# Peptides against a protein of PDB entry 3T7K: the designs that were tried, part 124

Target 1, 248 residues: chain A of PDB entry 3T7K
Amino acid sequence: KAEKILARFNELPNYDLKAVCTGCFHDGFNEVDIEILNQLGIKIFDNIKETDKLNCIFAPKILRTEKFLKSLSFEPLKFALKPEFIIDLLKQIHSKKDKLSQININLFDYEINGINESIISKTKLPTKVFERANIRCINLVNDIPGGVDTIGSVLKAHGIEKINVLRSKKCTFEDIIPNDVSKQENGGIFKYVLIVTKASQVKKFTKLINDRDKNETILIVEWNWCVESIFHLNVDFTSKKNVLYQKK

## One batch from the design tools (peptide; made by RFdiffusion4, then SolubleMPNN)

Design b2_p20_2_s4 (from b2_p20_2, 6 letters changed)
Fold by OpenDDE base, seed 3:
Structure b2_p20_2_s4 (fold): chain B 248 residues (1-248), chain A 20 residues (1-20)
Amino acid sequence: as target 1 above (248 residues)
Amino acid sequence: VEKYKEENKKALEEAEKNAL
């Protein structure tokens, strides 16, 4: 059926999109529409897999979903598009207007607000955002909203190699892992990096670390610090936003 | 096509509710 529908066009674009969707198309596409999209070089995947070489995200806006946050780790993310791109494309294709020789849909007209070329360009960097920030090993409290697996998966997608889950009520100093990175000359390396949810955890962990490992560098942040870093594909160590404790 | 618009409205609401 898709071939017959598309046969009325003299030329078909090849968009070369390998995409996931978030906040849109949860029920998927009908069989005809998915075939149409495939013939236009638009492949939609249900889940993020590295092997699929995903290069696109469909979302109505910037979202704090696992898929959206991970899409900023694509290598590269070529496009972040509103679902209206697909809707308008399918509308044009299903239109009975015989005079449509070409599909006139520009991808750039459907960019997600706040995902600009500067952000897209950073996805072409050879390193991940937290890797560039010399954050490879972190401590994550077990009571984090969204769950340690989901949050951990997002953080790993962005270059954190090791996630140590802390049982905040029972943990001791020995349970806290150092951020094992080689001293680079030009960057403030924090020996201890922690993501916490509560002020009581800040007090606990700062005491444990300062009592046992005096004069070491400590960074304690909220999850929002990670989110902002991901959305900008940059860690701003000058910002105090979402930083709960910092010792240089 | 109209089906997708209605579904996408619900999907957005769900995504906002389940924000990390």
Scores: peptide ipSAE 0.726, ipTM 0.974, DockQ to the pose 0.894
Fold by OpenDDE base, seed 2:
Structure b2_p20_2_s4 (fold): chain B 248 residues (1-248), chain A 20 residues (1-20)
Amino acid sequence: as target 1 above (248 residues)
Amino acid sequence: VEKYKEENKKALEEAEKNAL
């Protein structure tokens, strides 16, 4: 069916998109529309897998979903597009108006607000955002909203290798892992990095660390610190936003 | 095509509700 619909066009674009959707197209596409999209080089995937070499996200705006946050880790993210791209494309294709020789839809007209070329360019870097920040091993409290698996999966996509889950009520100093990174000259390496949810956890972990490993560097942040770092694809160590405790 | 616009409105609301 798709071939018959597309046969009216002399030339078909190949968009070469391997995409996931978030905040749009939750019910998927009808059979004809998915076939049309496939013929135009637009492949939609249900889930993020590294093997699929995803290069695109569809979303109406910047979202704090697992898919959106992980899309900023694509290698590279080529396009972050509004769902209107697909809608307008399908409208043009299903239009019975005169012999359109060509599909006239430009990807650049559908960019998600706030995902500019500066963000896209950073996805072409050989390193991930937390890797560049010398954050390899973190401690994550077990009561984090969204769950340790989802949050951990996002953090791993962005270059955190090891996530240690802390049982905040029962943990001791011995349960806290160091951020084992070689001393690089140009950046403040924190020996202990922790993501926490409560001020009581800050007090607990700062006490445990300072009592047992005096004079070590500590970074305690909220999840929002990670989100802001992901959205900018940069860790700003000069910012105090979402930093709960810092010891250099 | 119009079905996708209505579905996408709901999908956005759900994505905002379930924000990390």
Scores: peptide ipSAE 0.726, ipTM 0.974, DockQ to the pose 0.900
Fold by OpenDDE base, seed 1:
Structure b2_p20_2_s4 (fold): chain B 248 residues (1-248), chain A 20 residues (1-20)
Amino acid sequence: as target 1 above (248 residues)
Amino acid sequence: VEKYKEENKKALEEAEKNAL
C-alpha cells in the first residue's frame, strides 16, 4: 500500500533517521504511515538501545523525559526535530491534489527550539558531559523523584560509571563512595559528589564527610544541576545554580 | 494525519506532567 502511495513521486528522499519519540506519537503510527516513513529512511524505535545507533529524537520542545535526556548522549545526535516534520511529510505524501514530482520537506525547518548546532556539535565529542567534568562516581539519594533506576540510567548515558544509592535516613560515612578519578592537572575534581533532594540531607552528608574525611572536596547538587548540565552538554562549575553545597 | 495532532497534544501534557 505504501509503495502505491509513493509511486507518484519520481524521487524519494532518504532522511537516514533512526529516531525515538517523546511527548509525541505515543500511540505510534498506522501500518501504512510507518511503512512510508521506513521507505523514506525514517526508522522509529520504541526504546533507546546502543545497538540501534540512534541519531534523532522527535519532540515538540525540550522535555525532561528519560528519552529526551538520553538523546543528548547519542553519538552523534544528528537531528532533534518537532513532530510536525512527520505530520507535514505524511500530509504531503497523502495529498492527492499536489502533483509533486518530489517531496519538499526540509529537516532544518523543524528543529526543536533550543537544540541548536552548538548542542549538536557537542554530541560529536568523544567523551560524555560528566566524563568531561571528571564525575565518574556519584552518590544518589534513594528518595529522588523519578526513581534511582531512571535517574541512574540517564546519568550513565552521560558518562557516570558508578552510581551509589544512599539510604538517606540510615546511611553512614562508610556508605558514601568517592569519585575515583585521577587528578587531571587543570580540572577541579570533587572527591565526593552527591545528588540530594532535601536540605536535611545536605546537613547530614556534609557532617559525615567533614567529620571523617577532613579537607576533602565536596559537591552536593540537586537533580536540576544534572538536567541543566545535560541540556547544555556542559558542566559549569562557576554557576551556583542548583548547587546546595560546594567545598573546593 | 489529524489523529496524530490530537494524540500529540495529550502526549505533550503527559510528558510535562511526568517530567524528571
Scores: peptide ipSAE 0.727, ipTM 0.974, DockQ to the pose 0.897
Fold by OpenDDE base, seed 5:
Structure b2_p20_2_s4 (fold): chain B 248 residues (1-248), chain A 20 residues (1-20)
Amino acid sequence: as target 1 above (248 residues)
Amino acid sequence: VEKYKEENKKALEEAEKNAL
């Protein structure tokens, strides 16, 4: 059916998109529309898998979804597009009136606001954002909104290798893992990195660490610190925003 | 095609509600 619909065009673009959707197309596409998109080089996947070599996300705007946050870890993210790209494309293709020799839709007209070329260019770097920041091992409190599995999966996509989940009420100093990174001369390396939700956790963990491992470097942040770092694909250690405790 | 616009409005509302 798709072939018959597309046969009216003299040439078809190949967009070379391997995409996931978030905040749009939750119910998927009808069979004909999927076939049309596939013939135009647009492949839509339900879930993120590294093996699929995803290069695109569809979303109406910047979102704090697992898919959106992970899309910024694609290698590279080529395009971050509004769902209107697909809608307008399908409208032109299903139009009976237009003897269109060509599909005239430019991908750049559908960019998600706030995902600029500076962000896209950073996805071509050989390292992930937290890897560049010398954050390899983190401690995560078990009461984090969104759940430790989802949050942990996002952090791993961005270069955190080890996530230690802390049971905040019962944990001791021995439950806290160090951030085991080689001392590079020019990077702020924190021995202990923690993501917490409450001021009481800051007081607890700072006391535990300072009582047992004096003079060590500590970074305690909110989840929003990670989100801002992901959205910028850069860790700004000069910013105090979402930093709850820092000892250099 | 118009069905996707209505579905996408609901999908956005859900994504905003379930923000991490």
Scores: peptide ipSAE 0.726, ipTM 0.974, DockQ to the pose 0.912

Design b2_p20_3_s1 (from b2_p20_3 with L1M I13N F20Y)
Fold by OpenDDE base, seed 5:
Formats: sequence, C-alpha cells, structure tokens
Structure b2_p20_3_s1 (fold): chain B 248 residues (1-248), chain A 20 residues (1-20)
Amino acid sequence: as target 1 above (248 residues)
Amino acid sequence: MSNPMKEEEEKANKEFEEKY
C-alpha cells in the first residue's frame, strides 16, 4: 500500500534517520505509515540499543526522560526533532490534492528548542561527557527517585563505567568505591564521587570518608547535577549548582 | 517511590495526545 501512495512522487527524500520517540507517539504508528517512513529513510525504534546506531530523537521539547537523556549520548546525535516533522510529512504524503512532484519538508524547520548546533557538535566528540570530566566510578544511593537501574543506565551511556549502589542506612566506609582514574595534568580528579538525595546522606558520607581517608578529594552532588551536565554535554566544576559538598 | 522520569514521559504523552 505504501508503494502505491509514494508512486505519485517523482523523487523521494532519504532522511537517513534512526530514531526513538519520547513524549510523543506512545501508541506508535500503523503498518502503512511505518512502511512509508522506512521508504523515506526514517526508522523508528521502540528502545535504545547501541547496535542500532541511533542518530535521532523525536520529542516535543527537552525532557528529563531516559530516552531523551540517552539520546545526547548518540554517536553522533544528528537530529533532535519535534514530532510535527512526522505529522506534516505523513499529512503531505496522504494528501490527494497536492500534485507535488517532490516532498518539501526540511528537517531544520523542526528542531527541538534548546538543542542547538553546539550541543549536536559535542556528540561528535570521541569521548563521553563524564569521561571528559574524569568521572569513571560513582557511588549512587539506593533511594534515588527513578531507580538505580534507570539512573545508572543513563550515567553509563554518558561514560560512567562503574555504578556502586550504596544502601544509605547500612553502608560503611568500605562500601564506598574510589573513582579510579589516572591523574591527568589539567583536571581536578575527585577520588570519591557520590550522588545523593538528602542532607543526612551528605553528613554521613563526608564523615565516613574524612574519618578514614583524610585529605582526599570528594564530590557529592544531586541527580540534577548530572542532568545539567548531560544537557550541556559539559561538566562545569566552577558551578556550585546542585553540588552538596566539594573538597578539592 | 516517585519516578519523576516516568511522570514526565506520561505528562508529555498526554499533552501530545491532547494536541493531535
């Protein structure tokens, strides 16, 4: 059926999109529309897998969803597009009135507000955002909203290799892992990096570390510190925003 | 436990369905 619908066009674009959707198209697409999109070089995936070499996200705006945060780790993220791109494209294709020899829809007209060329360009870097920040191993409290698996999966997509889950009520100093990174000349490496949810956890972990491993560097942050770092594809160590404790 | 990431997804999906 899709071939017959597309046969009215003399030339078809190839958009070369391998995409996921977040905050749009929850119910998916019908079989005909999926076939149409596929013939235009638009492939929609239900989930993010590294093997699929995803290069696009569809979302109405910047979202703090797992898919959106992980899309900024694509290699590269080529396009971050509003769902209106697909809606307008399918509408034009299904229109019987348009004697259009060509599909005249430009991807650049559908960019998500706040995902600019500077963000897109950073997704072409050979390293991930936390890798560039010398954050390889982190400690994550088990009571984090969103769950340790989802949060840990986002952090791993952005270059954190090891997620250590801390049982906040029962943990001791021996449960806290160091950030095992070789000293590079130009970066403040924190020996201990922790993501916490409560001020009581800051007091607990700072005491445990300072009592047992004096003079070591400590970074304790909220989840929002990670989110802001992902949205900028840069860690700003000069900012105190979402930093709960820092010892250099 | 609240899942803010799922709540944001569900909210955005609802806003999308109301629009299209």
Scores: peptide ipSAE 0.642, ipTM 0.951, DockQ to the pose 0.875
Fold by OpenDDE base, seed 2:
Structure b2_p20_3_s1 (fold): chain B 248 residues (1-248), chain A 20 residues (1-20)
Amino acid sequence: as target 1 above (248 residues)
Amino acid sequence: MSNPMKEEEEKANKEFEEKY
């Protein structure tokens, strides 16, 4: 069926998209439309796997979803597109207008607002955003909204190697892991990095660390600090936004 | 526990279905 529909076009584009969707196409596609998209070099996957070499995200806008945040870790992310690309493409293909010799859909007309070439270019870097920031080991409170597994998976996709989950009520100083990075001469390395949800946790962890490991560097942030760092593919250590405690 | 990431996806899916 798809071949008969596409046979009216003299040339078919190859978009070379390996994509996931978030905030769109929840009901998926019918078999004919999947086959049409496949013949145009558009393959849609249900889940993110490193082996699939994903290069595209479909979303209506910038979202704080697991798929969207992880898409910024693709190597590289080539395209971040609005779902209207697929909608307009399929509409043009299913149109009975006899005279369409070519598909007239340009990928660049469907870019997600706020994902610019500067962001896309950073996905071509050999390092991940938190790796570049010298953040390898973090402490994460167990009561974080979204759950430690989902948040941990996003953070790992962006270069965090080790996530230590803290039992916020029962943890001691011995439960807190250091950020084990070799002192690179030119970067402010924080010995202790923590993601917390409450001001009471800031008071607890700052006391535990300062009482046992005096004069060490501490960074305590909200989840939003990580999200903003991911959206920019850069950690701005000059910004106090979403920083709850900092000791340099 | 609230899952704000899931809630954001569900909200965006609903907004998409209402549009198309």
Scores: peptide ipSAE 0.643, ipTM 0.951, DockQ to the pose 0.864
Fold by OpenDDE base, seed 4:
Structure b2_p20_3_s1 (fold): chain B 248 residues (1-248), chain A 20 residues (1-20)
Amino acid sequence: as target 1 above (248 residues)
Amino acid sequence: MSNPMKEEEEKANKEFEEKY
């Protein structure tokens, strides 16, 4: 069916998109539209797998979803597009207007607001955002909204190698893992990095660490610190936003 | 426990369905 629909075009673009969707197309696409998209070099996947070499995200706006956050770890993220790209494309293709020589839809007209070239360019870097920030090992509280698996998966996509889940009520100092990175001269390395949800956890962990490992560097942040770092593909250690405790 | 990431996705999906 798709071939017959596309036969009215003399030339078909190859968009070379391997995409996931978030906050749009929840019900998916019909078989004909999937076939059409595939013939245009647009492959939509249900889930993110590294093997698929995903290069695109469809979303109506910047979202704090697992898929959106992980899309910023693509190598590279080539396009972050509004769903209107697909809608307008399919609408043009299903239009009964006479033989159109070409599909004239520019991907750049459908960019997600706030995902600029500076962000896209950083996805071409050989390192991940937390790797560049010298954050390799983190401690994550078990009561984090979204769950430790989802949050952990996002963090791993962005270069966190080891995630230690802390049982906030029962944990001791021995349960807290150090961020095992070589001391580089640039003063941005924290021995202990923790993601917490509550001020009581900040008080608990700062006490546990300071009582047992005096004078060590500590960074305690909320999840929003990670999200902001991902959205910028940069960790700003000068910002106090979403930082709950910092000891240099 | 609230899942803000899932809630944000569900909200965005609903807003999309209402528009198209």
Scores: peptide ipSAE 0.642, ipTM 0.951, DockQ to the pose 0.908
Fold by OpenDDE base, seed 1:
Structure b2_p20_3_s1 (fold): chain B 248 residues (1-248), chain A 20 residues (1-20)
Amino acid sequence: as target 1 above (248 residues)
Amino acid sequence: MSNPMKEEEEKANKEFEEKY
């Protein structure tokens, strides 16, 4: 059925998109539209898998969803597009009035606001954002909104190798893992990195670490610190935003 | 516990459905 609809065009673009959607197209697409999109080199996946070599995200705006945050870890993220791209494309294709010899939809007209070429270019880097920041092992409190698995999965996509889940009420110093990274000459390394949700946790962990390992470097942040780092594909250690405790 | 990431997705989906 899609072939008959597309037969009115002299040539078809190949957009070469392997995409996920977030905050749009929750109900999916009908079979004909999926087939049309596939013929145009647009494949939409329900979930992120590394094996699929995803290169695109559809979203109405920057979102703090798992899919959106993980899309910034794609290798590379080729396009971050508004859903209007698909809507206008399908509308043009289904239009009987326009004797268009060609599909005239430019991907660059549908860029998500705030995902610029500078962000896209950083997804081509051989390293992940937290890897570049010398953060490999973190401590995560078990009461984090969104759950440790989802948050942990996002962090791993961005170069965190080990996530230690802390039971904030029961944990001792021995439960806290160090960020075991080789001292690179040009980067501030924190021995202890923690993501927490409450000021009481800051007090607890700061005390536990300082009582047992007084001279060590500590970074305690909110989840928002990670989100901002992901959205910029850069960790700014000069910023105090979303930093709850820092000891250099 | 509230899942802010899910709530943001649900909100965005609703805003999308209201528009299109």
Scores: peptide ipSAE 0.643, ipTM 0.951, DockQ to the pose 0.885

Design b2_p20_3_s2 (from b2_p20_3, 6 letters changed)
Fold by OpenDDE base, seed 4:
Structure b2_p20_3_s2 (fold): chain B 248 residues (1-248), chain A 20 residues (1-20)
Amino acid sequence: as target 1 above (248 residues)
Amino acid sequence: MSNPMAEEEKKAIEEFEKKY
């Protein structure tokens, strides 16, 4: 059926998109539209798998969803597009207008607001955002909204090698893992990096660390610190935004 | 416990479905 619909075009674009959707197309696409999109080099996947070599995200705007956050770890993220791209494309293809010689939809007209070339260019870097920031091992409280698995999966996609889950009420100093990174001369390497949800956790962990390892560097942040770092594909250690405690 | 990421996904979907 798709072939018959597409036969009206003398030339078909190849968009070369391997995409996931977030905040749009929850019901998916019908079989004909999937086939049409596939013929145009647009493959939409339900889930993110590294093997699929995803290069695109469809979303109505910047979102704090697992898929959106992980899309910024694609190698590279070529396009971050509004769902209107697919809508307008399918609308043009299904149009009863006579012989359209060509599909005239430009990907650049559908960019997600706030995902600029500066962000896209950073996805071409050989390193991940937290890897560049010398953050390889983190401590994550077990009561984090979204769950440790989802949050941990996002963080791993962005170069965190080890996620240590802290049982906030029961943890001791021995449960806290160091960020085992070789001291590079440039930048605040923190021996202890923690993501917490409450001021009481800041008080607890700062006490535990300072009582046992009083001279060590500590970074305690909110999840929003990670989100902002992902959205910028850069860790700004000069910013106090979403930093709950810092000891250099 | 609230799942802000899932809530944001749900809200975005609802906004999308209202528009299209």
Scores: peptide ipSAE 0.637, ipTM 0.949, DockQ to the pose 0.903
Fold by OpenDDE base, seed 3:
Structure b2_p20_3_s2 (fold): chain B 248 residues (1-248), chain A 20 residues (1-20)
Amino acid sequence: as target 1 above (248 residues)
Amino acid sequence: MSNPMAEEEKKAIEEFEKKY
């Protein structure tokens, strides 16, 4: 069926998109439209797998979803597109108007607002955002909204190797892991990095660490610190935004 | 516990389905 529909065009583009969707197309596509998209070089996947070499995200806007946050870890993310790209494309293809010589839809007209070329260019870097920030091992409180698995998966996609889950009510100093990064000459490496949800946790962990491991560097942040770092593909250590405690 | 990420996904889907 798709071939008969596409036979109306003299030339078909190859968009070379391997995409996931977030905040759109929850019900998916019909078999004919999937086949059409596939013939145009557009492959849509239900889940993110590294083996699929995903290069595109479809979303109506910047979202704080697992898929959106992980899409910024693609190598590279080539396109972050509004769902209107697919809608307009399929609408043009299904149009009964005379033999269109070409599909006249430009990918660049459908960019997600706030995902610019500067962000896209950083996805071509050989390192991940937290790797560049010398954050390899983190401590994550078990009562974090979104769940430790989802948040942990996002953080790992962005270069965090080890996530230690802290039972916030029961944890001791011995449960807190150091950020095991070789001292680079030119960067303040934090020995302890923690993601917390409340001020009582800041007070607890700062006391535990300072009582047992005096003079060590500590970074305690909110989840929003990680989100902002992901959206910018850069960690700004000069910003105090979403930083709850910092000891250099 | 509320899952803000799942709530944001759900809300975005609902907004999309209302539009298309």
Scores: peptide ipSAE 0.637, ipTM 0.949, DockQ to the pose 0.862
Fold by OpenDDE base, seed 5:
Structure b2_p20_3_s2 (fold): chain B 248 residues (1-248), chain A 20 residues (1-20)
Amino acid sequence: as target 1 above (248 residues)
Amino acid sequence: MSNPMAEEEKKAIEEFEKKY
């Protein structure tokens, strides 16, 4: 059926998109539209898998969803597009106007506001954002909203290798893992990196670390610190935003 | 526990479905 619909066009674009959707197309697409999109080089996947080599995200705006945050880890993210791209494309293709020799839809007209070329260009870097920031091992409190698995999966997509889950009520100093990174000359290295949810956790962990490892560097942040770092594809160690405790 | 990421996804979907 899709072939018959597309046969009226003399030339078909190849968009070369391997995409996921977030905040749109919850019900997916019908079989004919999937086939049409596939013939135009647009493949939509239900879930993110590294093996699929995804290069595109569809979303109405910047979102703090798992899929959106992980899309910024694609190698590279080529396009971050509004769902209107697909809607307008399919609408043009299903249109009975006899005289359309070509599909006239430009990807650049559908860019998500706030995902600029500077962000896209950073996804071409050989390293991930937290890798560049010398954050390899992180401690995460077990009471984090969204759950440790989802948060941990996002952090791993962005170059954190080891996530240690802390039982906030029962944890001791021995439960806290160091951030094991080689000394690099040009970066702030924190021996202990922690994501926490409450001021009581800051007091607890700062005491535990300072009582047992008095001279070491500590970074305690909120989840929003990670989100902002992902959205910028850069860690700004000069910013105090979402930093709860820092010892250099 | 509230899942802010799931709530944001749900809200965005609801806003999208109202438009299309």
Scores: peptide ipSAE 0.637, ipTM 0.949, DockQ to the pose 0.892
Fold by OpenDDE base, seed 2:
Structure b2_p20_3_s2 (fold): chain B 248 residues (1-248), chain A 20 residues (1-20)
Amino acid sequence: as target 1 above (248 residues)
Amino acid sequence: MSNPMAEEEKKAIEEFEKKY
């Protein structure tokens, strides 16, 4: 069926998109439209797997979803597109009126607002955002909204190797892991990095660390600090936004 | 506990479905 629909075009583009969707197309596509998209080199996947070599995200806007945040870790992310690209494409293909010899849809007209070439270019870097920031090992409180697995998976996609989950009520100093990075000359390495949800946790962890390891560097942040770092593909250590405690 | 990521996904889907 798809072949008969596409036979009216003299030339078909190959978009070479391996995509996931977030905040759109929850019900997916019908079999004909999937086949049309496949013939145009557009493959849509339900989930992110490294083996699929995903290069595209469809979303109506910047979202704080797992898929959106992980898409910024693609190697590279080639396109971040609005769902209107697919809608207009399928609409043009299903249109009976115009003997269009060619599909004339430009991907650049469908860019997600706020995901510009500066962001896309950073996805071509050989390192991940937290790797560049010398954040390899973090401590994460177990009561974090979204769950430790989802948040941990996003953080790992962005270069954090080790996620240590802290039981906020029962944890001791010995449960806190150091950020095991070699002293590089450029940029303050924090020995202890923690993601917390409550001011009481800041007080607790600050006390535990300072009582046992008084001279060490500490960074305690909210999840939003990680999100902002991901959206910019850069850690700004000069910003106090979403930083709950910092000791240099 | 509300999952902010799931809530944001749900809200975005609802907004999309209203448009198309």
Scores: peptide ipSAE 0.637, ipTM 0.949, DockQ to the pose 0.881

